# Peptides against a protein of PDB entry 7AE7: the designs that were tried, part 211

Target 1, 321 residues: chain A of PDB entry 7AE7
Amino acid sequence: KVYKDLREFLEVLEQEGQLIRVKEEVNPEPDIAAAGRAAANLGKNQPAVFFEKIKGYKYSVVTNVHGSWQNHALMLGLDKNTSTKDQFYELNRRWDKFPVPPNVVKREAAPCKENVIDKDINLFEILPLYRINEQDGGFYISKASVVTADPEYPDDFNKLNVGTYRIQVKDRDRVGIQALAMHDIAVQLEKAEAENKPLPIAITIGNNPLVTFMASTPVGYNQNEYEFVGALQDGVPMDIVKSDLYDHLYVPAGSEVVLEGHIIPRVRTVEGPFGEFPGSYSGARLQCEVKIDRITHRTNPIFENLYLGIPWTEIDYLMAL

## One batch from the design tools (peptide; made by RFdiffusion4, then SolubleMPNN)

Design b2_p23_7_s4 (from b2_p23_7, 10 letters changed)
Fold by OpenDDE base, seed 2:
Structure b2_p23_7_s4 (fold): chain B 321 residues (1-321), chain A 23 residues (1-23)
Amino acid sequence: as target 1 above (321 residues)
Amino acid sequence: MEYTISAGGDAPGRDLALAKAFL
């Protein structure tokens, strides 16, 4: 089975008993993190947790989408009881199908384009933001697939990068992003900053689970993550759509939310602390700042966010992949 | 609300870290 978006995957998780739906109104803190910890405590069959109602917010949150081997098997369209070994063999078999070029769909066919916000941007109106860890210095978007291009080769699709980065909400229309020197985004940012130019960026939230998986998987600088998604879909191309602000940026057609904007050149602001690992907080550091210039989103967008709690967390599955 | 959900053991994430080390 291949999934077009997060919603089709959540439907399968629910059918397979791998999704808990919380229908009661919860507080953003501490209830989301507490329920994620409780789900992690379900042992081998850690379900995703879907919060339908969050106090003070309009939209829903889902956590722990990749939080188990069963969820990983289902992501591959396998039986949920497929052994880790057989999942690995299937991943390797599909990996050899690279490249599988994506389909570029029309704007009107892309669910991520159902709604547009281009003025008075307020991230708190679109995303049910909460502290993931008790001592976090702010709200984090921890499961975004971030799209950037090489500013020297913007039309080279093989240099289009889709990565996962630590993103702190800084203001209504600003986020901090941790671009480490080992990340492809840092190479692209260095080129833009050398010319004192903004780096175009699309921060995509609530994706096809294989997009989130590939965005967390290091690939070569001249390899496109979307072409690996097609390979991991057993040769079925994924659907992408052109960004609204940038002709050279393509986003998953099914994204729940797309934050389009730019990294401000040669600006660094205080970011952190963040609980990267259970019981381990990173210090506050100067990091890049993104201005959000446009939002596109699905109707009733689902905020997919990472669960960080007691091991094994969803990050342990995404990073251990 | 204290949700006490009882966790059963084994760490599946070690085998995935092994899977990426061979890619």
Scores: peptide ipSAE 0.010, ipTM 0.532, DockQ to the pose 0.016; fails the geometry check
Fold by OpenDDE base, seed 1:
Structure b2_p23_7_s4 (fold): chain B 321 residues (1-321), chain A 23 residues (1-23)
Amino acid sequence: as target 1 above (321 residues)
Amino acid sequence: MEYTISAGGDAPGRDLALAKAFL
């Protein structure tokens, strides 16, 4: 089984009993984080939690999409009861199929292009933002697949980077991003900042679960995460589409939300604190700032966000494979 | 390389982030 988008995966999770649907209106805080913590207490069978209605917001949230070995098996299109060992063997077998080049679809064929916002940008109108942890210094976007390119080699598809970074919402049209020196985005940003130029960026939210998985998996600087997604799909190419602002950036065709913009050169702003683990907060730090210049989104976009509960969390599962 | 350092935008929770930067 291959998934084009998050929605096809959530449908399978629901059919397999790996998704809880909350139909009643919840408060963004503390109810989303509380329900996540309750789902973590279900032991090995931790379901995704889908919130249909959030007070003060128009759209839905889903958490804990990758939060169990059953969900990982289903992501690979295996039986949900497939052993961790057999999942690992199948993952490695598929990894050897790299590279599997993606299909570039036309703009009109990409679900992420159904709606456009190019003026009066307000992230709070599109994303049901909430504090993941009680003492977080703001709202975080924690499962975005962030697309950047080498500004010296913008047409080199092998240098296109799709990574997961800590993103704090800073304003209606601004986010802070944690680009650490060990991240490929930091190499690309250094080149842009040397010339005092913006770094083009696309922050993609609510993806095919293998895109989210590969964006959290370290690969070589000259390796494209989308070509690994095709490998992990057992040789079925994934669908990508050109970004609206940049000819050299490609986003997953099925993304729920795409935030297109730029990293502001030589600007640092206070970001954090964030609860990286239960009871463990990182201090406030100076981080890069992104200006959001355009949003594209699916109709009724689903905000996929990270669940940070008692270990094992989604991060523990995403990093364990 | 010169960097501009600022408090950022007006998103809810920013004041908590700033308070933590001075502690």
Scores: peptide ipSAE 0.006, ipTM 0.352, DockQ to the pose 0.666
Fold by OpenDDE base, seed 4:
Structure b2_p23_7_s4 (fold): chain B 321 residues (1-321), chain A 23 residues (1-23)
Amino acid sequence: as target 1 above (321 residues)
Amino acid sequence: MEYTISAGGDAPGRDLALAKAFL
């Protein structure tokens, strides 16, 4: 099975008994994190947790979408009971299909374009923001697929980067982004900052689970993550659409929320701390700031967020082993 | 609200970490 968006995947997770739906109104804190902890304590078959109603917010939250081997099997369109070995074999078999170029759809065909906000931007009206960990220095967007291009080669689709970065909400229309030197976004930002230019950015939230997977997967600087998504879809192209602000940035057509804006050149502000793991907080650092200039979103957007901060460093360490 | 989902082990926040353990 191939998924067009997060919603089609959540429907399958629910059908397969891999989604818990919380229908009662919850407090953003501590209830989301508490329910996430409780779901993580269900053992190996950890379900996603869908919060329908969050006090003080209009929209829903889903967490722990990739939180189990069963969810990962279902993401690949396999039986939920597929062994980790067979999932790995199938992943590798599909990886060899790279590149599978995406379909560029028209704006009117893209669900992420159903609603537009271009003035009086307030992230808190669109995203049910909460502290993931009790000691977090703010609200984080932790599962965004962030789209940037090479400023020197903006029309080179192979240099279009779709990455996952730690994003702290700084204001109604600003976020801090952790762009480390090892990330492709940092290379692109360095080029923009050399000329004192903004780096165009699209922060996409609530995607097809393979987009979120590939955005979190290191690939070569000249390899497009969308072409890997098509490979992991067993040769079925994914659907992308042009961003509204930038002709050279393409976003998943099915994204729940798209934050379009720019990284402010040569500005650094305090970001963090963030609980990457229980008892492991990354320190506060000077990080880049993004100004959000436009939002597009689906009607009743689902905020997909990480249950616990992933130790980005342990993933880099586990991927380096 | 106390969410008591039955205790089946201290595995914090494996969301994308599990997905990445395949790479």
Scores: peptide ipSAE 0.022, ipTM 0.534, DockQ to the pose 0.019; fails the geometry check
Fold by OpenDDE base, seed 5:
Structure b2_p23_7_s4 (fold): chain B 321 residues (1-321), chain A 23 residues (1-23)
Amino acid sequence: as target 1 above (321 residues)
Amino acid sequence: MEYTISAGGDAPGRDLALAKAFL
């Protein structure tokens, strides 16, 4: 089984009994985090948690999408009861299919282009933002697949980077991003900042689960994460679409929300603290700032966000590997 | 093969590192 988008994956999770739908209105704090903790306590087969109604917001949240071995098996289009060993062997077998080039679809065929916001940008109108941890210094976007390119080689598709980074909401149209020196985005940012130029960026939210998976996965600087997604789809290409602002940035065609903008050159602002582990906060640091210049989104966009809580969270499964 | 899962200190990398330790 291959998924075009997050919605097709959530449908399969629900059919397989790996998604809990919360139909009652919840408070963004503390109910989302509390329900995630409750889901984590349901044992080895932790479901995704889909919140249909969030007080003060128009749109839904889903958490814990990758938060179990069953969800990971289903992401690979395997039986949910596939052993961790067999999932590993299948993942490695598919990895060897790299590269599988993506399909570039027309703008009119991309669900992420259904709606556009190009003025009066307010992230709080599109994303049901909440504090993930009680002591977080703000609201975080924690499962974004962030697209950047090499500013020296913008047309080199092999240097197109799709990564996952810590993103704190700073204002209606501003986010902080943690670009660590070990991340490919830091190499690209260094080149842009050397010339005092903005780095073009697309922050994509609510993707095909293999896109989210590959965006978290370190690959070579000259390897495109979308070509690995096609490999992990057993040789089925994924669908990408050109960004609206930048000719050289491509986003997943099925993204729920796309935040297009730029990293402001040579600007650093206070970001954090954030609960990087249950009971452990990373200190506040000076981090890069992104200006959001355009939003595209699906109708009734789903905000996919990380579940953080007491072990075993989506995180603890991830750290135990 | 020892795959060094760089746990980027970012919480976002967490539900995804389940998927990575199969790599």
Scores: peptide ipSAE 0.020, ipTM 0.574, DockQ to the pose 0.027; fails the geometry check

Design b2_p23_8_s1 (from b2_p23_8, 9 letters changed)
Fold by OpenDDE base, seed 3:
Structure b2_p23_8_s1 (fold): chain B 321 residues (1-321), chain A 23 residues (1-23)
Amino acid sequence: as target 1 above (321 residues)
Amino acid sequence: SLEEIIAKVEAEAAEKEKSRVEP
């Protein structure tokens, strides 16, 4: 089975008994993190947790989407009881199908384009933001697929990068991003900053589960993650759409939310602390700052976010394959 | 309450596991 978006995957998780729906209104803190922890601590068959109502917010949250081997099997369109060994075998078999070029769909065919915000941007109106860990220095977007390109080769689709990075909300229309030197985004940013130019960026939230998987999987600088998504879909192309602000950036057509903007050149601001590991916080550091210039989103967007806690969490499952 | 939400998550998971082990 192939999934077009997060919603098709959540439907399958629910049908397979791998999603828990919380219909009662929850407090964003501590309820979301505590329920996510309870799900992760089950030790096996860890379900996704879908929160329909968050106090003070309009939209829903889902966590722990990749939080189990069963969810991972279903992501690959396999039986939920498929062994880890057979999941690895099938993943490797499909990996050899690379490259599978994506379909570029028209703007009117892309669900991520249903709504547009181009003025008075406020991330808190679109995303039910909460502290993931009790001592976090702010609100984090921890499960975004971040799209950037090489500013010297913007038309080279093979240099289009889709990665997962730690993103702290800084203001209504600003986020801090951790671009480490080992990440492809850091190479692209260095090129932009050498010329004192902004780096175009699209931060995509709530994607096809294989997009999220590939965004967390290291690939070569001259390989794009969308062509691997098509390979992991057993040769079925994924659907992408051109960003609204940039002709050279393509986003998943089914994204729940797309934050379009730019990394401000040669600006560094304090980011953190963040609870990357249980009982340990990555200290405050100077990180890049992104200005959000446009938002596109599906009607009633789902905020997909990571639960970060005691291993094994969904990040461990995403990195284990 | 938070305790009720946690209890619901644990209970639903336990029921799903029972249904899997029943022949």
Scores: peptide ipSAE 0.172, ipTM 0.742, DockQ to the pose 0.015
Fold by OpenDDE base, seed 1:
Structure b2_p23_8_s1 (fold): chain B 321 residues (1-321), chain A 23 residues (1-23)
Amino acid sequence: as target 1 above (321 residues)
Amino acid sequence: SLEEIIAKVEAEAAEKEKSRVEP
């Protein structure tokens, strides 16, 4: 099976008994993180947790989407009981299908374009933000697929990067992003900052689970993550759409939320701490700042965010393959 | 079950509230 978006995947998770739906109103803190921990403690079959109602917010949150081998098998469109060995075998078999170019859909056909916010931007109105860990220095967006391009080669689709980075919310329309030197985004940012130019960016939230998986998987600088998504879909192209602000940036057509903006050149602000692992907080660091200039989103957008709290978190599953 | 998760969430919330009130 191939998924167009997060919603189609969540439907399958629910059908397979790999999603818990919390219909009761929860507090953003501590209930979301506590329920995530409770789900992780259920043993080998760690379900996703979907929170329909969050106090003080309009929209929903889902966590632990990639948080088990069963969810990983289902992401590959396999039986949920497929062995880890057979999942790796199938992953490797499909990897050899690279490249599978994506389909570029029209704006009107892209669910991520259903709603637009271009003024009075407030991330807190769109995303039910909460502290993932009690000691976090702020609110984090931890499962975004971040789209950037080479500013010297903006029309080279092979240099389009889709990566996962730690993103701290700084203000209503600003986020800090951790661009480490080992990330392709850091190379692209260095080129932009050399000319004192903004780096165009699209931060996409709530994607097809294979987009989220590939955004967490290192690929070559001249390889496009979307072409690997098509390979992992066993040769079925994924659907992408042009960003609203930039002709050279393409986002998943089915994204729940797209934050379009720019990295401010030569600006660094304090980011962190963030609890990447239980008992390990990354120190506060100076990181890049993104100005959000436009939001597009699906009607009733789902905020997909990472569950962190016990060894074998979602990040461990995303990094293990 | 959902009930077990809710019960765990409630139990953790209650323990955190106790730890805030215990001097």
Scores: peptide ipSAE 0.046, ipTM 0.564, DockQ to the pose 0.026
Fold by OpenDDE base, seed 5:
Structure b2_p23_8_s1 (fold): chain B 321 residues (1-321), chain A 23 residues (1-23)
Amino acid sequence: as target 1 above (321 residues)
Amino acid sequence: SLEEIIAKVEAEAAEKEKSRVEP
């Protein structure tokens, strides 16, 4: 089975018994993190947790979408009881199908374009933001697929990068992003900053689960993550759409939310701390700052965010494959 | 309450696990 978006995957997780739906209104803190921990403590069968109603917010949250081997099997369109070994075998078999070029769909056919916000941008109106850990220095978007291009070769689709980065919300229309030297985004940012130019960016939230998986998987700088998504879909192309602000950036057509903007050149602001692991905080550092210039989103957008808890974090599953 | 939400998550998960183990 192939999924066009997060919603089709969540429907399958629910049908397979791998999603818990919380219909009662919850407090963003501490209820989301606590319910996620409760789900993680259920043993090897760790379901996703979908919160329909968040106090003080309009929209829903889902966590732990990749938080089990059963969810990974279902992501690959396999039986939920497929062994880890057989999942790896199938992953490797499909990997050899690279490249599978994506379909570029028209703007009118892309669900992520249903709504537009281009003025009075407020991230808190679109995303039910909460602290993942009690000691976090702010609200994090921890499971976004971030799209950037090479500013020297903006039309080279093979240099289009889709990566997962730590993103702290700084203001209504500002986020901090951790672009480490080992990330492809850091190479692209260095080129932009050398010319004192902004780096175009699209931060995409709530994607096809294979997009989120590939954004968390290191690939070569001249390899496009979307072409691997098509390979992992057993040769079925994924659907992408052109960003609204930039001709050279493409986003998943089914994204729940797309934050379009730019990294401000040569600006660094304090970011963190963040609890990447239970009891381990990465200290506050000077990080890049993104201005959000436009938002596109699906009607009633779902905020997919990372679950961080014991015994295994969702990161452990995303990095284990 | 938070306790009720946790209890509900645990109960729904326990029911799903029972339905999987029952032949």
Scores: peptide ipSAE 0.070, ipTM 0.659, DockQ to the pose 0.015
Fold by OpenDDE base, seed 2:
Structure b2_p23_8_s1 (fold): chain B 321 residues (1-321), chain A 23 residues (1-23)
Amino acid sequence: as target 1 above (321 residues)
Amino acid sequence: SLEEIIAKVEAEAAEKEKSRVEP
């Protein structure tokens, strides 16, 4: 089984008994994080939790999508009871199929392009934002696949980077991003900042689960994560579409929300604290700032966000491979 | 309430696990 988007995966999770649907209206805090903790604490077959109605917001949230070995098996299109050993064997077998180039679809065929916001941008109107941890210094987007390119080689598709970074919401149209020196985005940003130029960025939310997996998996600077997604789909190409603002940036065609913008050169603002690990908060730091210039989104977009509660956390499953 | 939401998550998970074990 191959998934085009998050929705096809959530349907399979629900059919397989690996999704809990909360139909009652919940409070963003503390209900989302607490229900995520309850799901994670089940010890076996930890389901995703889908919140249909969130007080004060229009759209839904899903958490803990990658939060179990069963969900991970299903992501690979395997039986949910596939052993961890057999999942690793199959992952490694498929990894050797790299590269599998993605299909570039037309704009009109891409679900992420169904709606456009290019003025009066307000992230709170599109994303049901909440504090993941009670002591977090703000709202975080913790499960985005962030697309950037090498500003010296913008047309080199092999240098197109899709990564997962800590993103704090700073304002209605601004986010802080943690670009550490070990990340490919930091190399690209350094090149842009040397010339005092903005770095083009697309922050994609609610993707094909293998895109989210690969964005969390370190690859070589000259390797494209989308070509690994095709490999992990057992040789079936994934679908990508050109960004609206940038000819050289491609986003997953099925993304629920795409935030297009730029990293402001040589600007640093206070970000954090954030609960990176259960009971551990990183201190506040000066981090890069992104201006959001355009949003594209599916009708009734689903905000996929990471559950970072008590171990085993969703990040442990994403990093355990 | 938060307690009702937690109880619902736990109950639905328990029902799904029963349905898996029942032949």
Scores: peptide ipSAE 0.108, ipTM 0.697, DockQ to the pose 0.015

